# Ledger of designs, part 176: peptides against a protein of PDB entry 6D0Y

Target 1, 225 residues: chain A of PDB entry 6D0Y
Amino acid sequence: ETEDHLESLICKVGEKSACSLESNLEGLAGVLEADLPNYKSKILRLLCTVARLLPEKLTIYTTLVGLLNARNYNFGGEFVEAMIRQLKESLKANNYNEAVYLVRFLSDLVNCHVIAAPSMVAMFENFVSVTQEEDVPQVRRDWYVYAFLSSLPWVGKELYEKKDAEMDRIFANTESYLKRRQKTHVPMLQVWTADKPHPQEEYLDCLWAQIQKLKKDRWQERHIL

## One batch from the design tools (peptide; made by RFdiffusion4, then SolubleMPNN)

Design b2_p26_2_s3 (from b2_p26_2, 11 letters changed)
Fold by OpenDDE base, seed 3:
Structure b2_p26_2_s3 (fold): chain B 225 residues (1-225), chain A 26 residues (1-26)
Amino acid sequence: as target 1 above (225 residues)
Amino acid sequence: VKELIEKFKNAKTAEEALKLFEELQK
């Protein structure tokens, strides 16, 4: 495969096809694995790029990475390294939109058996611990809570299945913080059920309510915008 | 870094993973 062809294949995966998505992903994983000896760096860059720039295909690319990780564990590691490094850089640059998406992407990698559940729990513990920091802007504390809560639709089920006690502690700390913080009224993307949509309210309180409902519903989502 | 990533990917405890994650953020 030429570099241009690889780019096309990676960018177009998940589009309309006569074959199933699963079949296409397996096929692409095989092609990419075979070309790693010649195009490792290019493939890595391409995957990192589409992972960051095509949020609508999050689950497609996390699945692809999962398949590649199973075929080539070292390459999977290099990808995770690149994503964590990018997360660090995004946070340093105060690019919070990119950062939160990267957290969601990493979260879904748990489902794809690329990142262990305890590792994601630890990341979330680290995020929620920011709420205990003194002399920092509330926006910083709020963002880390937001990053945690907004990632749970992708990984909450898996984490509660494997680390329920730890997750409960994180939830308790989150709830405690939400009760203490100064409230603002910023709109947020809503996740709701058909029967009981959550009205717009303070954005973190709203998100918290939605996540609590999702948890009660055993992490089964119905309506996502 | 490679070793840290591997350990992070396969961490068995939250405590272990947290230390690794913090190290990766430096």
Scores: peptide ipSAE 0.248, ipTM 0.823, DockQ to the pose 0.017
Fold by OpenDDE base, seed 5:
Structure b2_p26_2_s3 (fold): chain B 225 residues (1-225), chain A 26 residues (1-26)
Amino acid sequence: as target 1 above (225 residues)
Amino acid sequence: VKELIEKFKNAKTAEEALKLFEELQK
């Protein structure tokens, strides 16, 4: 296998195939594992890149990473390290669009048994704690709340099953912040149910309502995000 | 860092994980 070939395989996974997605992912995981001795750094960079640039394939790549972590635990650790480092850099650079993809990616890694549920809870606690800081602009506070809420479709069920009390605290803090913040109108990715049309609301309030509904529905989504 | 990542990946409590995450963010 060559580096170019690996890039092609990683970028094209999940596309039309005669085989099932699961089979393709298992196969790719095997190929990547075999090539780690020679191309570990390249594979890490590629996976980080697709996590940032291909949000439509989030669950595909988190699953792939989960498979790789199961095959090579050390590689899984190196990947998580790289992702957290990228998140840190994105946040420092105020690259919120990149950062939110990373947060969602990390969130779904909980389901893939790469990151423990308590660790994700801790990350969200850290995010929501930003709302209590007085020396940061509201746009930054709003982003951390957005990052938290918008990631819950991927991991909320798991976190509430294992850490319901902690999650309730995070929710309470979030609700408190939403009530006291200044309102703005910024477009967001919305999770609409097949139910009644929603009235126009402020974007975070709208997202909050959607997440509360999702929670009420025991984290069962009717539509794929 | 590798040790911190391992601990973070396998943390048993949110409190422990939070400390680890904060350290990783430095």
Scores: peptide ipSAE 0.239, ipTM 0.820, DockQ to the pose 0.017
Fold by OpenDDE base, seed 2:
Structure b2_p26_2_s3 (fold): chain B 225 residues (1-225), chain A 26 residues (1-26)
Amino acid sequence: as target 1 above (225 residues)
Amino acid sequence: VKELIEKFKNAKTAEEALKLFEELQK
């Protein structure tokens, strides 16, 4: 019964309330912290689940995790571990949609002071380094670039403020790859709406252009990517 | 693993973080 209650609380956070979202999140963090001794595994699983399945609430749950991490650093670590492990598993299973959401979630955790900026830079370096491997299919290389670029709206500002040189290197490598890659049909990157700024372009190229503009605009988002 | 996670969460350099991330991916 308590587990069900926790699930309800976690899943419904951010819904209409008389209180502010921040207040609700703080309250929920307190509740979850208090129940960690008995339901840590369940809470971890729930948070991981909503993190990957509810992308529309990404910032809500990253904030929640940030609050929890502040209250219980070890739990925050366990959560990050679970997310990284899940990312690995998703990638191995070619579950690209789940994986990209996980990357975005991890990215926003930087803003919530859960993950250090250098760590996220390292992750992106790792991703972009795949583009230099010849034994990897292009579709996989494309995905890593996509995962990197599509996560920047959440963390690009922070990373450039703290690690601009490293980020520039990653961008240069990305650009280089985009120029040399073969333009082929990539199903996982073919889903885009007609309202994109450059619908006539290949999706990855379009995304690159959007990110370049975002960067130019000092990471102030003016449109939905 | 816990130690690696802690180090990863608090990495100060990209180089350090990269090594940690790679270890975490094993």
Scores: peptide ipSAE 0.291, ipTM 0.856, DockQ to the pose 0.017
Fold by OpenDDE base, seed 4:
Structure b2_p26_2_s3 (fold): chain B 225 residues (1-225), chain A 26 residues (1-26)
Amino acid sequence: as target 1 above (225 residues)
Amino acid sequence: VKELIEKFKNAKTAEEALKLFEELQK
């Protein structure tokens, strides 16, 4: 395969095909694995790029990475490293939209067996611990809570199945923070365009309520979050 | 960093993962 062809394959995966998406992903994973000896750097860059720039294909690319990780664990690690590095860079650059998406992407990688559940729990614990920081803008605290809560639709089920006690602690800390925080709109948070179960509530309170409902529903999504 | 990432991916406990994650944030 040529570099150009690899780019085409990676960018076009998930498009209309005579084969199932799963079959196409397996096929692509095989092709990419075979080409890693020659094009590892290019493939890594491409995957990182599409993972970052094509949010509409989040589950496609997390699945692809999962398949690749199963075939080449080291490459999966390199990818995770790149994504974590990108997350750090996004946070440092105050690119919160990219950052939250990257957190969601990483979250879904847990489902794809790329990142262990305890690791994701630890990341979320770290995020929620920001709520305990003093003399920082509330918007910072709010964002990390938002990043945590908004990622749970992707990974909450898995994390509670494996680390329920730890997740309960994180939830308790989150709830405690939400009760004591100032109830005001924060511009850096996403504005939802669709009607939500609690549209009249403050954004994070609304999100919290939605996540609580999702949790009570055993993480079976019944509405758009 | 690569080693830390590998350990992070394979962490068995939250405590271990947290420690590794903190190291990754340095």
Scores: peptide ipSAE 0.173, ipTM 0.765, DockQ to the pose 0.016

Design b2_p26_2_s4 (from b2_p26_2, 12 letters changed)
Fold by OpenDDE base, seed 2:
Structure b2_p26_2_s4 (fold): chain B 225 residues (1-225), chain A 26 residues (1-26)
Amino acid sequence: as target 1 above (225 residues)
Amino acid sequence: IEELIEKFLKAKTAEEAHKLFEELQK
């Protein structure tokens, strides 16, 4: 009975309400915290499920997890562990779309004080280090760079505020790789910005240009990436 | 594992986090 109710609450959070989203999230966090002693595993599973299956509610659920983590310091860790495990599973299954989203989700958890900035930097360092692997398909190298770059809209500001030197190093390594990698027949993207539109480019090069622009704009998004 | 996760989440340096992250990813 309680479990079913929790599922409903978790799934419906962020929907139309007379109260503010912040108030609703705080209320839900309180409810979930109270039930953790009895239903921690269920709550954890539910949050992991909605987190990965409802990308449109990314910030809602990262915020919720942040609130829960503030109340229960180890809950965030368990959640992150579960999400990382899912990331591994997604990669093993070649579900790159889910995998990259999970990285974005984890990235936003930094903003919610669930994951420390240095930890996320370390993750990105590990991702970019894949570009140095030998005897692996370029697609592997490309994907990890893509995962890194595509996550920066969510966490770039925070990471540069706290770990600018490390981030610059990662950027330098990324740029170096992008310059030396072989161009392949991949879908090209064209992104038009209000001030400086980018020509149609290979998707990774295009993304790099977008991120560089975002960085230049101090991580203030002016368009949907 | 819980202790390792905690250390990872609370890492203060990238180097420390890097090591912990690698261990977590095993």
Scores: peptide ipSAE 0.027, ipTM 0.530, DockQ to the pose 0.017
Fold by OpenDDE base, seed 5:
Structure b2_p26_2_s4 (fold): chain B 225 residues (1-225), chain A 26 residues (1-26)
Amino acid sequence: as target 1 above (225 residues)
Amino acid sequence: IEELIEKFLKAKTAEEAHKLFEELQK
């Protein structure tokens, strides 16, 4: 197959088909695996691109990556590296919308057995630890807390099942920060932008409350956040 | 980098993974 064909296959996966999504994903994973010797770099770039540009297909592409990781462990590692690098670049560029989505994407990769639960716990510990840094603006602290909390719908269950003590500590630190941070009041519907990179008080507190409820319900979502 | 990622993915403790994650972020 050609590189152009691979692009088409990757971009169109999950669209209407006569076959099941599961079947299509397995098929695509097989095709991509077979082409890795010749097109690894291209496939890697394509997957990173669609992961960033098609947030509506988050679970589709995390699943696909999971399947590929199962077939080629090294590729999975390279993909994670690329995604982490992209996250870093997004943060550097103050692209907070992309950054938070990437965190969610990485979170769901835990469910797809691409990233180990302890690794994700470590990531979240790292995020929440930013709240303890004195030289960091609150806007940054708020964002990392937001990134953590907003990702829990995708991975909270798995992390609490395997690392409950560590997660409780992270939650305690988060709660402590939320109580002591300076309050900012802006419209709840405000979207993250480079100029407005932090959620308002109402939204962050609301998100915290929703996550607490989700936790109480043993991570069984009644409503998608 | 590949070795570091592999260790990160295979980490069994949050502490170990945390250190590796920090290194990956550099």
Scores: peptide ipSAE 0.030, ipTM 0.503, DockQ to the pose 0.017
Fold by OpenDDE base, seed 3:
Structure b2_p26_2_s4 (fold): chain B 225 residues (1-225), chain A 26 residues (1-26)
Amino acid sequence: as target 1 above (225 residues)
Amino acid sequence: IEELIEKFLKAKTAEEAHKLFEELQK
C-alpha cells in the first residue's frame, strides 16, 4: 500500500494542483527523503522508470532529483549510477528511443546540479569518439552523434559557458564525421523539431543544422522539448 | 562503487570524468 502510494505521488507530480509546481516538487522531495530508509530501491526504480517513459515530464523529474540530491547526496549518486546502468541496458536491448531520453535526462541533471559539467562533457566525448570506431555499423556511429546533438537543447548553454574549448573540439569532430559519412535514414531516430523550417535533408544533417542555429542563437529556444 | 560515483559527480576535468564514467559502465 505504501509503495503504491509512492508510485502515485511520483507519477502524478506536475499535474494540475492548487499549489505551484515548485511547492509540489519540494513537498514530494520531502516525502521521498523521509521514505528513503525503507523504500530507497523502490524510489530509485520509480524515478528511473518515469525518466525513460515520461519524456514530457523530463524537466519536472530532473528538478525533483536535483532537490533530492540536495537533501541526500548519496541518493543522488546512486540514482545517477542507476541511470547509467539503465542506459547501458537500453543500448544492449537496441531500445534507442529509451536510450536517447536517458541521455537527455542526464543532460538536464547538469542544470539541476546533480552532474558536473566536466562529467557530461566526458560522456559526449565518449559518444562522438564512437565515430572513429572501425568495423562497426554506421547506424551505431550515427546514433551516438544523434544522442549528443539531440541532448544539447537541454545542456548546451551550460556546457559552453563552462567548457567552451572542449565543446568546440567535440563539434569539430562531429562536423568532420557528418561530412564523410554515407547518408541514410534511420526510422528509429527522430529529428529535433524546430520553430523554423529547414531544407529537406537527411535526419542527422537536419539535426546538425538545427543545433548550429541554436548555438548561434545562444541556446535560446522558443519551445521546450 | 559508491566512491567511484562520488568521484564521477565531482570530477574537475573531462579526462578524470571519462575514466570514472568508463569504470561505472562496467
Scores: peptide ipSAE 0.030, ipTM 0.521, DockQ to the pose 0.017
Fold by OpenDDE base, seed 1:
Structure b2_p26_2_s4 (fold): chain B 225 residues (1-225), chain A 26 residues (1-26)
Amino acid sequence: as target 1 above (225 residues)
Amino acid sequence: IEELIEKFLKAKTAEEAHKLFEELQK
């Protein structure tokens, strides 16, 4: 059936093929667009699922959504809406690993022209503003800073090219928070996995240093963080 | 929510998007 076929195509995109990945993505976008009138809900659900559960294919699916958004703007909006809802649900369920990945996914959607730079800046402003909340656990503040910083490898270049002043403000607020926060072990941080060049350094401080270096290098990555 | 999301995605300034994002967080 067509529905089963769509699921197979979406799940297997990027696998070994005689054609280039770009060609396959263009082809799939065309197929999905043609079937939206009949299978929009199913396609939407499938894309949300693979976007959430297949992190190894992040760039593949952000690109695919970008192509679909160019063909059908309304569908792109519905997809982003669904992803935002999923982010909220993940946070509500204390699934912080999924939540941070979703933020990275949304970040890369900026590069694919699905989400506007001002919107992403606003999201990060809101994240960093959590550091100013009173009577909340530090773990909450730390996570939002982590979510922001850990997403910058995907979108930092684009945001600084278009919104440098706003980004500098966010960075200043982040730096201020990092200087004043307590550097004690937090259970939430223990579940986060990241390569630490300096294992003795506190995780967020280490990440901050890495991002500062990345920024200084004009967001040209020499190695994946 | 759908309308807010649409406006958020179409925001032209960070300030506008920020307001919309706050509303989405409610």
Scores: peptide ipSAE 0.035, ipTM 0.525, DockQ to the pose 0.016

Design b2_p26_3_s1 (from b2_p26_3, 12 letters changed)
Fold by OpenDDE base, seed 3:
Structure b2_p26_3_s1 (fold): chain B 225 residues (1-225), chain A 26 residues (1-26)
Amino acid sequence: as target 1 above (225 residues)
Amino acid sequence: SSSVEQLRKEMDKILEEIDKLEEEEE
């Protein structure tokens, strides 16, 4: 495949076709693998870009990366490193919406066998440990709890299957924090913006309740027609 | 694995860097 064609393939993956999404992803992974010797840097850049700019295709690109990682472990690692770098940059730039999305993306990479469950658990342990920090703004504490909870729909099942004891500890700490934190009232009609990392009280509490229910349902989501 | 190890290191660095940035802003 030519470089220009690769861009088209990567950007258009997941679009309607005669074949299943899974088949298309496997095919694309094969094409990309074959072209890594010649276009590794380009492919890496393209994947990082589309992963960040097309959040509606989160599971498509995590799956694709998973397939590529299985074929070329080093490339998978390089991709993860690039995403981590972007997460750092997002946080440094106070782009909290992008940051939380990247956490979700990394979370779903656990399902795709790109990131080990223990590593993600450790990350979330660190997130929730922020709630125990003294002399820090509550907005910081709230955001890390939000980032953790908002990622669980993507990875909660896998983490509990492999690290149930550790996850229970994290949940206990989260619950404790949510009970003792100062309640803030912000208009619910405000949409999340890049510079607004502080979740609304109702949203965070509602999110917690939703996650608890999801956990009780053994991380099985309801399917609608 | 090496990639998992690297991920953990990077995650730790992210948290450390965030802490430093917040301290600098205070």
Scores: peptide ipSAE 0.372, ipTM 0.824, DockQ to the pose 0.015
Fold by OpenDDE base, seed 4:
Structure b2_p26_3_s1 (fold): chain B 225 residues (1-225), chain A 26 residues (1-26)
Amino acid sequence: as target 1 above (225 residues)
Amino acid sequence: SSSVEQLRKEMDKILEEIDKLEEEEE
């Protein structure tokens, strides 16, 4: 496969086809695996790019990466590393929308067996631990809680199945923080943008309530949009 | 696994770097 052809294949995966999505993903994974010896860096870059630029295909690309990881474990690791680096860059650049998306992406990679559940739990423990930091802006604390909670629709079930005690502790810490944090309400809900890194107080409380409901519903997505 | 360890290391680095950035803004 040529580099241009690989780009086309990666970008177009999940589009209308005579074959099932699963079959297409398996096929693509096979093609990419075969080309890794020659085009690993290119494939890695392409996957990172499309993963970031095409959020509507999040589950498609996480699944693809999962398939690739199963075929080539090292590549999966390299991809995760690249995504973490990108997360770091997004945070440094105050691109909070990209950052939260990347956290969600990483979260879904747990379902795809690319990231171990305990590792993601540890990540979220670190996120929630930010709430315990003193002399830091509340926007920082709120964002990490938001990133955690907003990712649970993707991975909460898996994490509780494997690390229920740890997750309960994280939830307790989150609840404690939400109760004690400063609350300011905005009359109208606003869309979160990169220029507005601080989630609305009402939204965060609402999100918490939704996540609690989701948890009670055994992580069946019935109430979360 | 090596990948898991790397992930954890990167997470720590991210947090540390962000803390530094915040300190610079104060």
Scores: peptide ipSAE 0.379, ipTM 0.825, DockQ to the pose 0.015
Fold by OpenDDE base, seed 2:
Structure b2_p26_3_s1 (fold): chain B 225 residues (1-225), chain A 26 residues (1-26)
Amino acid sequence: as target 1 above (225 residues)
Amino acid sequence: SSSVEQLRKEMDKILEEIDKLEEEEE
């Protein structure tokens, strides 16, 4: 495949086809694998770009990366490293919306067997440990808790299946923090109307309640069609 | 695996570096 054609294939994956999505992804993974010797850097960059820019295709691209990782573990690792680097850059640039999405993306990669569950648990442990830091703004603490909680719909089931004790500890620490943190009462409506990079106090509490419910429901989300 | 460990280290480094950056900004 030519470089230009690869871009088209990667961008259009998941679109309407006579074949199943799984079949298309398997086929694309094969094509990409074959072209890695010649276009590794380009393919890597393309995948990172579309993964970041097309959040509606999150599961498509995580699945694709999962398939590629199964074929070429090194490439899978390089992809994850690139995504982590992007996460770092996003945080440094105070692009918290992108950052939280990247955490979700990485979380879903656990389901695709690209990232080990223990590694993700460790990351979330580190996130929640921020709540124990002294002399830091509460907004920092809140965001890492938000990033953790907001990612659980994608990976909570897998993490509890593999690391239930550790996850329970993280939950306990999270709950403890939410109870002791200073609460600034902000109407819920402001969360929907205000474009703030950081979660509002009420939103975080609401999210916690939602995640608690999700956990009780064994991480099964009800989809309304 | 070595890859998993590497990823873990990278994540840790990110968090540590962010902490330093925030301290410098304050």
Scores: peptide ipSAE 0.372, ipTM 0.827, DockQ to the pose 0.015; fails the geometry check
Fold by OpenDDE base, seed 5:
Structure b2_p26_3_s1 (fold): chain B 225 residues (1-225), chain A 26 residues (1-26)
Amino acid sequence: as target 1 above (225 residues)
Amino acid sequence: SSSVEQLRKEMDKILEEIDKLEEEEE
């Protein structure tokens, strides 16, 4: 395989095909594995890039990475490291939309057995612990809560199955914070952006209510949040 | 695993670095 061909394969995975998505992903994983000795860095960069550029294919690429991780554990680790680095860069650049997406992506990687559930719980514990920080902008506290809650549709079931007590604690802390935080009312629902990283009170409260309902329904989603 | 440990370390670094950046911006 050539580098250009690999790019095409990675970008087009999940598109309409005569074969099942599962078959296509397995096939691509095999191709990529075979090319890792020669093109590991390129493949790594490509996967990171497309994962970020094509959020509509989140589950496709997490699944692909899961398959690759199963074949090559070291590569899976390197991919996670690369994604974490990108998350750092996004946060440093105040790209909060990208940052929250990356958290969701990492969350779904738990389902794909790339990231251990306890590690993700620890991450979310750290996120929610930001709410306890003093002398910091509320926007910071709100964002980490938002990032946590926004990721639960992807990983909440898995985390509660394995770490229910810890998750309950995180939920309790989250609820406590939401009750005590300063109210911020915005007349229009606005998407979190680099320029406006703070969600309105209504949205955050609504999200919390939706997540609680999802939890009550045993994480069986009836509609896309 | 080494990957899990590395992930945790990186997450900690992210939080620490963001704290520093926010302090500098204030």
Scores: peptide ipSAE 0.380, ipTM 0.828, DockQ to the pose 0.015

